# Designs tried in a protein design run: peptides against a protein of PDB entry 3C2G. Part 91

Target 1, 209 residues: chain A of PDB entry 3C2G
Amino acid sequence: IRTFDLLGLLLHDSDAIDGFVRSDGVGAITTVVQYPNNDLIRAGCKLLLQVSDAKALAKTPLENILPFLLRLIEIHPDDEVIYSGTGFLSNVVAHKQHVKDIAIRSNAIFLLHTIISKYPRLDELTDAPKRNRVCEIICNCLRTLNNFLMMWIPTPNGETKTAGPNEKQQVCKFIEIDILKKLMSCLSCEGMDTPGLLELRSTILRSFI

## One batch from the design tools (peptide; made by RFdiffusion4, then SolubleMPNN)

Design b2_p20_1_s2 (from b2_p20_1, 7 letters changed)
Fold by OpenDDE base, seed 4:
Structure b2_p20_1_s2 (fold): chain B 209 residues (1-209), chain A 20 residues (1-20)
Amino acid sequence: as target 1 above (209 residues)
Amino acid sequence: FEELEEEIDELVEELLEQLE
């Protein structure tokens, strides 16, 4: 725990972050968070989030890391773990087709839906810190989804991947009225990436029309 | 937002009808 906090304090510099990632820091964190200690898991996932934008992650094999993280998020009810984990996922899949493919194969689409579905409507959350955290989680999920959907949108050059039938079915769950309402609720949340959520909305619509 | 909700509800209904 203290080590992760200390590491988090040291990993403010992009070069330090990249150095940590190049030194298998992500693998080290994922090894440590295998211990059934919630505080350790929380601290480890927070540190993962902090390094999730590292350029060195493009060269890091994530085949073992992503499935583990996805499983961790699936089984762990802690909002801080889910926040950090979904944030990591969102960042790590960005602009990395191979990472998107790993995540999708690891049932990420369904997991994202499950996460969003598990949280109450934001309007039902009276505690502002909790509401904001839930909104951030939903936004992380939706941003990740957007990154997936973008693979299947026809590009002007005519090159598009086709989503498999399972992926299509999983994506179709995001047009459920409850999910869409949660998306809209996030648009009203202060400090959210409203343009990004609107882009996602457009991406969802374009994916189903 | 209400207008957006209505638009989304209409789109969802149309999509659901297409999926049947």
Scores: peptide ipSAE 0.015, ipTM 0.459, DockQ to the pose 0.040
Fold by OpenDDE base, seed 1:
Structure b2_p20_1_s2 (fold): chain B 209 residues (1-209), chain A 20 residues (1-20)
Amino acid sequence: as target 1 above (209 residues)
Amino acid sequence: FEELEEEIDELVEELLEQLE
């Protein structure tokens, strides 16, 4: 725990973060968070979030790391773990086609739906810190989903991947009225990625209509 | 917000019709 907090303080610049990632720091964290200690898991996932935008991650094999993290998020009820894990996911898939493919194969789309489904509408949350954290989690899920859908949008050059039938079915779960209403309820929160929701809407339209 | 909700509801209906 204290070691992760200290590491988080030392990893304040891009060069230090890249150095840590190149030294298999992500693998080291994922090894440590396998221990059944909630405080350790929380601290480790927070540190993962801190390094999740590192350029060195483009060269890091994530085939073993991502499935593990997705499973950790799936089974752990802790909002801080879910926040950090979905934040890591959203950042690590950005601009990395191979990482998107790993995440999708690891049932990430369905997991994102499960996460959103777990939380009540934000208007039902009276505690402002809790409401803000839930909003941030939903934003992370939304950004990740958008990054997946963008793969299936035709580019002007005619190069596009086609979503498979399983991916289409998983994405269709996000257009359920209850899910969309939960996403919309996040618009009432300060700091919500309203542009991200609008972008997702546009992306869904372009991908499926 | 209400206009966006209506637009999303219409979008959902259109997408559901395409899945049938």
Scores: peptide ipSAE 0.017, ipTM 0.467, DockQ to the pose 0.066; fails the geometry check
Fold by OpenDDE base, seed 2:
Structure b2_p20_1_s2 (fold): chain B 209 residues (1-209), chain A 20 residues (1-20)
Amino acid sequence: as target 1 above (209 residues)
Amino acid sequence: FEELEEEIDELVEELLEQLE
């Protein structure tokens, strides 16, 4: 725990973060969070979030790491773990087709839907810190979904991947009224990436219309 | 930077040793 806090203090610059990632720091964290200690899991997932946009992650094998993290998020009811883990997922899949493919094969689309579905409506949350954290989690999930959907939108050059029938079915769950209401509620949250959420809305519409 | 990288590596190793 203390070591993760210290690592988090040292990993402030992009070069240090890239160095840590090149030294298999992500693998090390994922090994540590296998220990059944909630505080350790929280600290490790927070550190994962801190390094999740590292350029070195493009060269890091994630075939074992990403499925493990997805499973951790699935089984752990802790908002801090879910926040950090979904944040990591959102960042790590960005602009990385191979990582998106790993996540999708690991049932990430269904997991994202499950996470969003488990949280109450934001207007039902009276505690502002809790409401903000839930909003951030939903935004992380939706941003990740946007990254997946963008793979299946035709590019100007006419090259597009086609979503498989299973992926299409899983994506269709995000047009459920409850999910759409949660998306809309996130647009009203202060400090949220409103442009990004509007982009997602546009992406969803383009995917289903 | 090299000193910082070495310090990070040591801290990671200490964490791994605590799990053994």
Scores: peptide ipSAE 0.012, ipTM 0.372, DockQ to the pose 0.013
Fold by OpenDDE base, seed 5:
Structure b2_p20_1_s2 (fold): chain B 209 residues (1-209), chain A 20 residues (1-20)
Amino acid sequence: as target 1 above (209 residues)
Amino acid sequence: FEELEEEIDELVEELLEQLE
């Protein structure tokens, strides 16, 4: 716990973060959080989130790391672990086709739907800190979904992958009215990436046209 | 999907009205 907090304080600049990632720091964190200690898991996932945008992650093998993290988020009820883990996922898949493929093969689309479905509507949450954290989790899930959907939208100058039938079926669950209502409720939260949520709305619609 | 877009827009309008 204290070690991860100290590491988080030392990793205050992009060069230090990139150096940590190049030294297999992500693998080291994932090894430590395999111990069944909730405080350790929370601190480790928070540190993962802090380094999740590092350029060195494009050269880091994530074949063992991503399936482990997805499983950790799936089984752990802690909102702080889910927040940090979904934040890590959303950042690590960004602009990295090979990482998107690993996440999708590891059932990430279904997991994202499960996470969003688990939480109540934001209007039902009276505690502002809890409401904000739930909104951030949903937004992390939706940003990750947007990153997946963008692969399958025809671009004039890009290699477009075709979504498999299983991926299409899993994506279709995000147009359920309850999921759309949760997406829309996130637009009402202060400090949220409203442009990013509107982009996702457009990406979802375009994926089904 | 025009129907789905309209439904989403209606939901956004309803949420904005609740925030006024």
Scores: peptide ipSAE 0.018, ipTM 0.494, DockQ to the pose 0.060

Design b2_p20_1_s3 (from b2_p20_1, 8 letters changed)
Fold by OpenDDE base, seed 4:
Structure b2_p20_1_s3 (fold): chain B 209 residues (1-209), chain A 20 residues (1-20)
Amino acid sequence: as target 1 above (209 residues)
Amino acid sequence: MEELEEEIEEKVEEKLEELE
């Protein structure tokens, strides 16, 4: 715990973050968060989020890390873990086709749907910190989904990856009324990446309408 | 951009109505 907090304090510089990632820091965190300690898991996932934009992650094998993290998010009800984990996922899949493929194979699409579905409507959340955190989680899930959907949108050059039948079925769940209502609620949430959510909304519409 | 947002809003509302 204190070590991750200290590491988080030291990892403000991009070179330090890249150095940590190059030194298998992500693997080290994932090893440590295997211990059944919620505070350790929370701190570790937070540190993962902090390094999730590291350029060095493009060279880091995520084949063992992503399935583990996805499973951790699936089984851990802690909003801070889910926030950090979905944030990490969203950042690491960005612009990385191979990472997207690992995540999809690791049931990420279904997990993202499950996460969004488990949270109450934002209007039912009276606690502002909780509401904001839930909104951030949903946004992380949706941003990750956008990154997946973008693979299957026809590009102007006519090159498009076709989603498999399973992926299509999983993605079709994001046009469920509950999910769409949660997306709309996130668009109305102050301090969210409204442009990114609108992009996702557009991407969903283009994918399913 | 606003026109596209409005068009997206309308289409989402239409889709929500179809799902209800």
Scores: peptide ipSAE 0.021, ipTM 0.501, DockQ to the pose 0.121
Fold by OpenDDE base, seed 2:
Formats: sequence, structure tokens, C-alpha cells
Structure b2_p20_1_s3 (fold): chain B 209 residues (1-209), chain A 20 residues (1-20)
Amino acid sequence: as target 1 above (209 residues)
Amino acid sequence: MEELEEEIEEKVEEKLEELE
């Protein structure tokens, strides 16, 4: 616990973060969060989020790490774990086709839908810190979905991966009224990535229209 | 691109109004 907090305080520069990632720091965190200690899991997932945009992650094999993290998010009803884990997922899949493919094979699309579906409407949340955290989680899920959908949108260069029939069916769940209402509720939240959510909206429409 | 974004925005607003 204190070690991860200290590491999080020391890993402020991109070179230190990249150095940590190159030293298998992500693998080390995932090893430590296998212990059944909620505080350790929270601290580890928070540290994962802090290093999730590291350039060195492009060279890190995530085949074992990503399925483990997805399972951790699935089994832990902890908003801090879910926030950090979905934030990590969103950042690591960005611009990385191979990581997107690992996530999709690891049932990430269904998990993201499950996460969004489990949270109440933001208007039902009176506690502002809780509401903001739930909004951030939903935004992380939706941003991850956008990253997946972008693989299947025709690029001007004609090289488009076609979504498999299973992936299409899983993605179709995100146009459910409940999911769209939650997306809209997130657009009304102050300090959210409104441009990113609008991009997702556009991406969804381009994918289903 | 801007015209397509506006047309997408209008269609989304229409669908959202239908869902309220």
C-alpha cells in the first residue's frame, strides 16, 4: 500500500514512468494485486491508471495483464478499482490495435456494458463525489467503446477491419436506451470530456446508421 | 465534416426527444 502511494508520488515525469513500465512495473503491480487485500488492490489499480498512458506500454505484452485486470474489475464492486481499471483500459487500448484485440477477446465489450448497466442514473445520485466518480467510470467505459468502434469505421485509406458478428452484437447493446441516457447524463456533468463523449456519439451513429 | 456533425447532432437530438 504505502509503496504504491510512494511510487505514485515519484512517477510524475514521463521518463520515470517509462522506466518503471520497461522494468515490468505493470506486471509487478498485477502480481501484487492478486493478494486479497482491497486497499492493496485499490492502490495498485490507481498506480496502473497513473502509468496507463506510458509510451513504453506499446512494447509491453498485455496478453496476461489485461485479462487479469478485466477479471479484477468484474469481481470487485469497488468504484475506485473500477474507475482506475476502466481508465487504464481506455488508455492502453488507445491507438493500439493489438491491445484492442486482446481486450475484445477477453470479453471487454460485455464487461463495459455490464459496468454501465450496474450504475444508477446520475440524477439519482445526490452525493456529488459519488456522482462524479460514477460519471468518470461511465466515461471511461464509453471512451473504451469509442476506441473499439473506431477500428470498424471505414478509414479513407480503405483498410477497415470488419467487426465480427459477435462483436457487432455486443456493441449493439450500447445503443440501448438506458446506455444512451447514461451517456447523455455524462454530457451534462461538469469537468467531463464532453468532446470525447460527442465523438463517441458520432462514432456510435456512424456504426449503427 | 461540420455539416455531417450537425446532421448527426440533429438526428441524435430527435432520437433522444423520442426517448424522453
Scores: peptide ipSAE 0.017, ipTM 0.493, DockQ to the pose 0.121
Fold by OpenDDE base, seed 1:
Structure b2_p20_1_s3 (fold): chain B 209 residues (1-209), chain A 20 residues (1-20)
Amino acid sequence: as target 1 above (209 residues)
Amino acid sequence: MEELEEEIEEKVEEKLEELE
């Protein structure tokens, strides 16, 4: 715990973060969060989020890390773990086709739907810190989904991956009225990535219309 | 599907108008 907090204080610049990632720091964190200690898991996932935009992650094999993290998020009802883990996922899949493919093969689309489905509507949350955290989690899930959908949108150059039938079926769950109501509820939250949610809306429309 | 998309667009427009 204290070690991850201290590491988080030392990893304040991009060079330190890249140095940590190049030294298998992500693998080290994932090893430590296998221990059944909630505070350790929270601290480790928070540190993963802090390094999730590192350039060095493009050279890091994530084949063993992503399935483990997805499983961790699936089994932990902890909002801080889910926030950090979905934040990590959204950042590591960004602009990385091979990482998107690993996440999708690891059932990430279904997991994201499950996460969003477990949370109440934001209007039912009276506690502002809890409401904001739930909104951030949903935004992380939806930003990750946007990154997946973008693979299947035709580019002007005609290069498009076709979504498989399973991926199509999993993505169709995000056009369910309850999911769309949660998306709209997140658009009304102050300090959220409203541009990213609007981009997702546009991406959903372009993918299903 | 089109009717659900129209209902979503209408509700999103209503929410955008509430923000503006």
Scores: peptide ipSAE 0.016, ipTM 0.472, DockQ to the pose 0.063
Fold by OpenDDE base, seed 5:
Structure b2_p20_1_s3 (fold): chain B 209 residues (1-209), chain A 20 residues (1-20)
Amino acid sequence: as target 1 above (209 residues)
Amino acid sequence: MEELEEEIEEKVEEKLEELE
């Protein structure tokens, strides 16, 4: 706990973060969060989120890290772990085809659906901090999904990967009415990126037109 | 892009209305 808080204080600039990532800092955190301590897991996942946009992650092998983190998010009921882990996932898959492929092979699409499905509708949440955190988790899941869908959108000048039949079937679950209602409820949350959520909605729906 | 966003918004609204 205190060690991760201290590391978070030291990682205050992009060069320090990039230096930490180049020194296998992500692997070090993932080793520490293997211990069955909820406070340690929470602090470690928060630190992962803080370094998740680092440029050095493009050169970091994530083949062992990403499946472990996905499994951690799947089994851990803590909203702070889910928030940090889905935030990390959304950032590390951005603009990285090889990382998207690792995530998809590790059942990430189904996991994202499972996470959104487990949370109540935001209108049922009376506690504003809890509602906002759930909204952020749903947004992280949808942003990650958008990053996957972008691989299958025909570009005028590129070899478009076609989604496999299993991936298509898993993506189809995001147009379920319960999922769409949860997405719409996120648009009413204060402090959310409403334009970004509308873009995500449009991209999801375009995948089915 | 705008025309495709409008068509998607209309289809979303239609699907939401069908489910009310």
Scores: peptide ipSAE 0.016, ipTM 0.467, DockQ to the pose 0.163

Design b2_p20_2_s1 (from b2_p20_2, 8 letters changed)
Fold by OpenDDE base, seed 2:
Parts: structure tokens; C-alpha cells; sequence
Structure b2_p20_2_s1 (fold): chain B 209 residues (1-209), chain A 20 residues (1-20)
């Protein structure tokens, strides 16, 4: 725990973060959070989130790390872990086709749906901190989904990957009325990236057209 | 598993020390 807190204080500079990632710091964190201590897991996942935008992650082998994190998010009933983990996922898959492929093979699309489905409607949450955290989690999930969908959108210059039939079926679950209602509820939250959520909505709609 | 966790913790400590 103390080590994670110290790292959290030291990893403010992009060069320090990249250095940490190049030194397999992410692998080390993911190894440590295998210890059955909730505070340790929270602290480790928070640190993962903090380094999740590192450029060095593009060169980091994530074949073992990402499936582990996805499983951790799946089984751990802690909003802070889910927040940090989904945040890490959303950032790490951004602009990285290889990482997106690993995540998708690791059933990430289904997991994102499961996470969103687990939480109540935001309007049912009276506690503002809890509501905001749930909204952030849903936004992280949706941002991650957007990053996946973007792989299958025709680019003017590019080879469009086609989503497999299973991937298409998993994506279709996000047009369920309950998911759409939660998306709409997130748009009403203060401080949310409303433009990003609208972009996602547009991307989802374009993926079904 | 514990040995790997300890090794990873030590690695993280070394990383902290390298930044300080």
C-alpha cells in the first residue's frame, strides 16, 4: 500500500510514467494485486489508472496483464476497483489496435455490458459521490466500447476490420433499452464528457446502420 | 504466488528508489 501511495506521488511526470511502464511497472502492479487484500487491490488499480495513458504501453506486452485485469473487474465487487480498472481499460485500448484485439478476445465487450447492467439507474442513486462514481464507470465502459467500435468504422484510407459475428452480437446488447437509459442518464451528470458520450451514441448508431 | 508478489513488491520499491 505505502509503495503504491509513493508511486502515485512520483508518477506525475510523463517521462517518469513512461519509465515506470518500460520497467514493467504495470506487470508488477498486476502481480501484487493478486494478493487478496482489498486495500492493496484498490491502491494498485488506482495506480494502473494513473499510468494508463502512458505512451510506453503501446510497446508493452499486455497479453497476460489485460485478461487478468478484466477478470479482476468481473469478480471484484468494489466500485473503486471497477472505476480504476475500466478507466485503465478505456485508456490502454485507445489508439492501440493490438490491445483492442486482446481485450475483445478476453470477452471485454460482454464484461462492459455486464458492468453497466449491474448498476442501478443514476436517478435512483441519492448519494452524489456514489452516483458520480457509477456514472464515471459507465462512461469508462462506453468509452471503451467506442474504442472497439471505431475499429469497424470505415476509414477513408483504410482496411476496415469487420467485426466477427460474436462481436456483433455482443455489441447488439448495448442497444438494449436499459443500457440506452443508463447512457442517457450519464448525459445528465454534471462534469461528464457529454460530447464524448454523444460521439459514442453516434458511433453505436452508425455501427448498426 | 507469494514469492512472485514479494518479487513484484521489491521491484516496485526499486522503481520508487530510482525516482527519488
Amino acid sequence: as target 1 above (209 residues)
Amino acid sequence: MLEKIQEALEKLRELVESML
Scores: peptide ipSAE 0.461, ipTM 0.920, DockQ to the pose 0.945
Fold by OpenDDE base, seed 4:
Structure b2_p20_2_s1 (fold): chain B 209 residues (1-209), chain A 20 residues (1-20)
Amino acid sequence: as target 1 above (209 residues)
Amino acid sequence: MLEKIQEALEKLRELVESML
């Protein structure tokens, strides 16, 4: 824990973060958080989020790291872990096709649906900190989904990947009425990335045309 | 598993030391 706290204080600049990532710091964190201590897991995932935008992640093998993290956020009950993990996921898949592919193969789309599904509607959350955290988690999930869907949108200048039938089916789960209601509830929350939600909506619509 | 965790912790410590 203390080491994570110290790393969190030191890893503020992009060069330090990239240096940490190049030194397999992400692998080290993911190894450490295999220890069944919730405080350790929380601190480790927070640190993962902090380094999740590192350019060096494009060259980091994530084949073992990403499936582990996905499993962690699937089973862990702590919203802070889910927040950090989904935040890491959303950032790490950004602009990295190979990472998107790893995540998708690891059932990330279904997991995103599961995460959104497990939380109540935001209007049912009376505790503002909890509501805001849940909102952020949902946003992270939606941003990640958007990043996946963009792979399957025809671009004028490139070969479009086609989503497999399983991926299409998993994506279809996001247009279920209960999910849509949750998405709409997010749009009413202060501090929501409303542009991101609108972008996702547009991307979803384009993905089903 | 514990040995790997210890090794990873040591690696993180070394990384901290390299950044100080």
Scores: peptide ipSAE 0.466, ipTM 0.921, DockQ to the pose 0.943
Fold by OpenDDE base, seed 1:
Structure b2_p20_2_s1 (fold): chain B 209 residues (1-209), chain A 20 residues (1-20)
Amino acid sequence: as target 1 above (209 residues)
Amino acid sequence: MLEKIQEALEKLRELVESML
C-alpha cells in the first residue's frame, strides 16, 4: 500500500509514467494485486488507471496483463476496482488494435455488458457519490465498446475488419432496452462525456446499418 | 506466487527509489 501511495505521488508527469511503464511497472502492479487484500487491490488498480494513458503501453506486451485485469474486474464487486479497471481498459485499448484484439479474445465485450447489467439505473441511486461512480463506470464501459466497434466501421481507404459472429451477437446485447435505458440515464448525469456517448450512439448506428 | 509478489514489490520499490 505505501509503495502504491508513493508511486501515485511520483507518477504525475508523462515522462515518469512512461519510464515506469517501460520498466514493466504495470506487470509489477498486476503481480502484486494477485495478493488477496482488498485495499492493496484498490490501490493497485488506482495506480493502473493513473498510468493507463502512457504512450509506452503501445510497446508493452499486454497478453498476460489484460486477461488478468479483466478477470479481476469480473470477480471483484468493488466499485473502486471496477472504476479503475474499466478506466484502465478504456484507455489502454485506445488507438491500439492489438490491445483491442487481446481484450476481445478475453471476452471483454461480454464483461462490459455484464458490468452495465449489474448496476441499477442511475435514477434509482439516491446517493450522489455512488451515482456518479456508477455513471463513470458505465461511461468507461461504453467508451471501451466504442473503441471496439470502430474497428468494424468501414474507412474510406482501409481494409475493415469484420466482426465475427460471436462478437456481433455480444454487441447486439447492448441494444437491449434495459441497456439503452441505462445509456440514456448516463446522458443526464452531470460531468459525463456527452460527446463520447454521442459518438458511441453514432458508432452503434453505423454498426447496424 | 508469493515469491513472484515479493519480486514485484521489490521491483516497485526500486522504481520508486529511481524516481526519488
Scores: peptide ipSAE 0.431, ipTM 0.913, DockQ to the pose 0.943
Fold by OpenDDE base, seed 5:
Structure b2_p20_2_s1 (fold): chain B 209 residues (1-209), chain A 20 residues (1-20)
Amino acid sequence: as target 1 above (209 residues)
Amino acid sequence: MLEKIQEALEKLRELVESML
């Protein structure tokens, strides 16, 4: 824990973060969080979120790391771990086709749906801090989904991957009325980027036309 | 498993020391 707290204080600049990632710091964190301690897992996932936008991640093999993290957020009920893990996932898949492919093969689309489905509607949450955290988790899930959908949008160069039938079926679950209601409830959260959420909603809906 | 966790913790400590 103390080591993670100290790393969190030292890893503020892009060069330090990239140096840490090049030294297999992400692999080291994921190894440490295999120890069954909730405080350790929370601190490790928070540090993963902090380094999740590192440019060095484009050259880091994630074939073992990403499936492990997906499994961790699947089985761990802690909102802080889910927040950090979904935030890491959202950032690490951005602009990285090979990472998107690893995540999709590791059942990430279904997992994102499962996470959103487990939380109550935001209008049912009276505690503002909890409501805001749940809203952020839902937004991380939807942003990650958007990053996957972008793979199947035709590029100006005419090359597009086609979604497999299983992937298409998993994506179709996000247009269920209960999921759409949860997305709409996020628009009422204080401090949220409402225009960004509306854009994300539009992109998701356009992927089904 | 515990040995691998200890090795990873030591690696993280070395990384901290390199940044101080």
Scores: peptide ipSAE 0.433, ipTM 0.913, DockQ to the pose 0.950

Design b2_p20_2_s2 (from b2_p20_2, 10 letters changed)
Fold by OpenDDE base, seed 5:
Structure b2_p20_2_s2 (fold): chain B 209 residues (1-209), chain A 20 residues (1-20)
Amino acid sequence: as target 1 above (209 residues)
Amino acid sequence: MEEEIRKALEKLEELVESML
């Protein structure tokens, strides 16, 4: 824990973060969080979120790291771990086709649906901090989905990857009325990027036209 | 697994020391 706290204080600039990632710091954190201690797991996942936008991640092998983190956020009960893990996922897949492919092969689309589905509607949450954290988790999941959907949108060059039939079926679950209601409820949360959520909604709906 | 975790912690400590 002390080591994670120190790293959290030192990893504020992009050069330090990239240096840490090039030194396999992400692999080291993911190894450490295999220890069954919730405080350690929380601190490690928070640090992963902090370095999740590093450019060096584009050159980092994630074939062993990403499936482990997906499994962690599938089974872990702590919202802070889920927040950090889904935040890491949303950032690490951005602009990286090979990372998106690893995530999709590791059943990430289904997992994102499962995570959104397990939380109550935001209007049923009376505690504002809890409601905001749940909203952020849902937003992280939907942002990750948006990054996947962008692969199947035709580029100006006319080239597009086609979603497989299983991937299409998993994506179709996000137009369920329960999921759409949860997305709409996030628009009423204070401090949320409402324009970004509306854009995301539009992208999801356009993927089915 | 415990030995791997120990080695990973040592690596993280070395990274901290290199940044101080």
Scores: peptide ipSAE 0.642, ipTM 0.955, DockQ to the pose 0.951
Fold by OpenDDE base, seed 2:
Formats: sequence, C-alpha cells, structure tokens
Structure b2_p20_2_s2 (fold): chain B 209 residues (1-209), chain A 20 residues (1-20)
Amino acid sequence: as target 1 above (209 residues)
Amino acid sequence: MEEEIRKALEKLEELVESML
C-alpha cells in the first residue's frame, strides 16, 4: 500500500509514467493485486488507472495483464476497483487495435454489459458520491464499447474488420432498453463527457444501421 | 504465488527508489 501511494505521488508526468510502464510496472502491479487484500487491490487498480494513458502501453505485452484485470473487475464487488479497472480498460484500448483484440477475445464486451447491468438506475441512487461513481463506471464501460464498435465501422478506404458472430451478439445486448436507459441517465450527470456519450450513440446507430 | 508477489513488490520499491 505505501509503495502504491508513493508511486501515485511520483507518477504525474508522462515521462515518469512511460518509464514506469517500460519497466513493466503494470505487470508488477497486476501481480501484487493477486494478494487477497481489498485495500491493496484498490490502491493497485487506482495506480493502474493513473498510468493507463501511457504511450508506452502500446509496446507493452498485455496478453496476460488484460485478461487478469478483466477477471478482477468481474469478480470484485468494489466500486472503486471497478471504476479504476474499467477506466484502465477504456484508456488502454484507445487507439490500439491489438489491445482491443485482446480485450474482445477475453469477453470484454460481455463483461461491460454485465457491469452496466449490475448497477441500479442513477435516479435510484440518492447518495451523490455513489451516483457519481456509478455514472463514471458506466461511462468507462460505454467509452470502451465505443472503442470496440469503431473497429467495425466501414472506413472510406474500405478496410473494415468484421465483428464475429459472438461479438455481434454481445453488442446487440447493449440495445436492451435497460442499458439504453442507463446510457440516457448518464447524459444528465454533471461532469460527464456528454460529447463522448453522443459519439457512442452515433457509433451504436452506425453499427446497427 | 507469494514469492511472485514478493518479487513484484520489490520491483515496485526499486522503481520508487529510482524516481526519488
């Protein structure tokens, strides 16, 4: 825990973050959070989120790290872990086709749906901190989904990856009324990336049309 | 598993020291 706190204080600039990632710091964190301590897991996942936009992640092998993290957020009930983990996922898949492929092979699409489905509607949450955290989690999931869907949108150059039948089926679950209601509820939250959510809506429409 | 966790902690500590 103390080490994670210190790293959290030191990893503020992009060069330090990239240096940490190049030194397999992400792998080290993911190894440490295998210890069954909730405070340690929280601190480790928070640190993962902090370094999740590192350019060096494009060159980091994630074949073992990403499936582990996905499993962690699947089984761990803690909103802070889910927040940090989904935040890491959303950032790490951005602009990295190979990372998207790893995530998809690891059933990330289904997991995102499961996470969103687990939480109540935001209007049912009276506690503002809890509501905001849930909104952020849903936003992280939806941003990740947007990143996946963008792979299957035809580009002007005619190069489009085709989603497999399983991926298509998993994506179709996001048009469920309950999921759409949660998406709409996020648009009403203060401090949310409304443009990003509107982009997702557009991407969803383009994926089904 | 415990030994791997220990080594990973040591690595993180070394990384902290390298940044101080």
Scores: peptide ipSAE 0.640, ipTM 0.955, DockQ to the pose 0.950
Fold by OpenDDE base, seed 4:
Structure b2_p20_2_s2 (fold): chain B 209 residues (1-209), chain A 20 residues (1-20)
Amino acid sequence: as target 1 above (209 residues)
Amino acid sequence: MEEEIRKALEKLEELVESML
């Protein structure tokens, strides 16, 4: 824990973050959070989120890291872990086709749906901090989904990947009324990436048209 | 697993030291 706290204080600039990532710091964190201590897991995932935008992640092997993190997010009950993990996922897949592929192969689409589905409607959450955290988690999931869907949207200048039948089926779950209601509820939350959610909505619509 | 975790912690500590 202390080491994570120190790293959290030191990893504020992009060069330090990239240096950490190049030194396999993400792998080290991922290994450490295998220890069944919730405080350690929380601190480790928070640190992962902090370095999740590192350019060096494009060159980092994530074949072992990403599936582990996905499994952690699937099973861990702590919203802070889910927040950090989904945040990491959303950032790490951004602009990285190979990382998207790893995530998708690791059942990330289904996981995103599962995460969104497990939380109550935001209007049922009276505790503002909890509601905001849940909204952020849902937003992270939806941003990640958007990043996946963008791979399958025809670009004027390139061969588009086609989603497999399983991926298409999993994506179709996001047009369920419950998911759509949660998306809409997130749009009403203050401080949310409303443009990103609107982009997702557009992307979803384009994916089913 | 415990040994791997120990090694990973040591690595993180070394990384901290390299940044101080």
Scores: peptide ipSAE 0.644, ipTM 0.956, DockQ to the pose 0.947
Fold by OpenDDE base, seed 3:
Parts: structure tokens; C-alpha cells; sequence
Structure b2_p20_2_s2 (fold): chain B 209 residues (1-209), chain A 20 residues (1-20)
């Protein structure tokens, strides 16, 4: 715990973050959080989120790290862990085709749906901090989904990858009424990335045409 | 598994020390 707290204070500069990632710091954190201590897991996942925008992640092998993180956010009950983990996922897949492919092969699309489905509607949450955290988690999931869907949108000049039949079926789950209601509720939350959510809405609609 | 966790912790501690 103390080591993670110290790293959290030191890893604010982009060069320091990239240096940490190049030194396999992400692998070290993911190894440590295999210990069954919730405070340790929370602190480790928070640190992962903090370094999730590192350019050095494009050259980091994620074949073991990403499936582990997906399993962690599938089973862990703490919203802070889910927030950090889904935030890491959304950032690490951005602009990295090979990372998207690893995530998809690891059943990430279905997992994102599962996470969103577990949370109540935001209008049912009276506690503002809890409501905001749930909204952020849902937005992280939806941003990650948008990054996946963009791979399958035809470009005027390019061979577009086609989603497999399983991926198509998993994507279809996001047009369920309950999921759409949660998306719309997130649009009404103050301080949310409304442009990003509107982009996702457009991407979803285009993916089903 | 415990030995791997120990080694990973030691690595993180070394990284902290290198940044101080």
C-alpha cells in the first residue's frame, strides 16, 4: 500500500510515467494485486488508471495483463476498483488495434455489458458520490465499446474489418432498452463527457445499419 | 505465487527509490 501511494505521488509527469511503463511497472502492479487484499487491489488499480495514457503502453505486451484485469473487474465488488479498471481499459485500447483485438478475444464486449447491467438506474441512486461513480463506470464501458465499434465502421477508402458473428451478437446486447436508458441517464449527469456519449450513440446507430 | 508477488513488490520499491 505505501509503495503504491508513493508511486501515485511521483507518477505525474509523462516522462516518469513512460519510464515506469518501460520498466514493466504495469506488469509489477498486476502481479502484486493478485494478493487477496482489497486495499492493495484498490491502490494498485488506481495507479494503473494513472498510467493508462502512457505512450509506452503501445510497445508493452498486454496479452497476460489485459485478460487478468478483465477478470478482476468482472468479479471484484468495489466500485473504486471497477472505476479504475474500466478507466484503464478505455484508455489502453484507444488508438491501439492490437490491444482492441486482445480485449475482444478476452470477451471484453460481453463483460462491458455485464458491468453496465449490474448497476441500477442513476435516477434510483440518491447518494450523489455513488451516482457519479456509477455514471463514470458506465461511461468508461461505453467509451471502450465505442473504440471497438469504430473498427467495424466502413471507411470510404479502406477494407474494414468485419465483426465476427459472436461479436455482432454481443454488440446487439447494447441496444436493449435498459442499456439505452442508462446511456440516456448518463447524458443528463453534470460534468460528463456529453460529446463522447453522443459520438457513441451515433456509432451504435451506424453499427446496426 | 507469493515469491512472484514479493519480487514484484521489490521491483516497485526499487522504482520508487530511483525516482526520489
Amino acid sequence: as target 1 above (209 residues)
Amino acid sequence: MEEEIRKALEKLEELVESML
Scores: peptide ipSAE 0.643, ipTM 0.955, DockQ to the pose 0.951

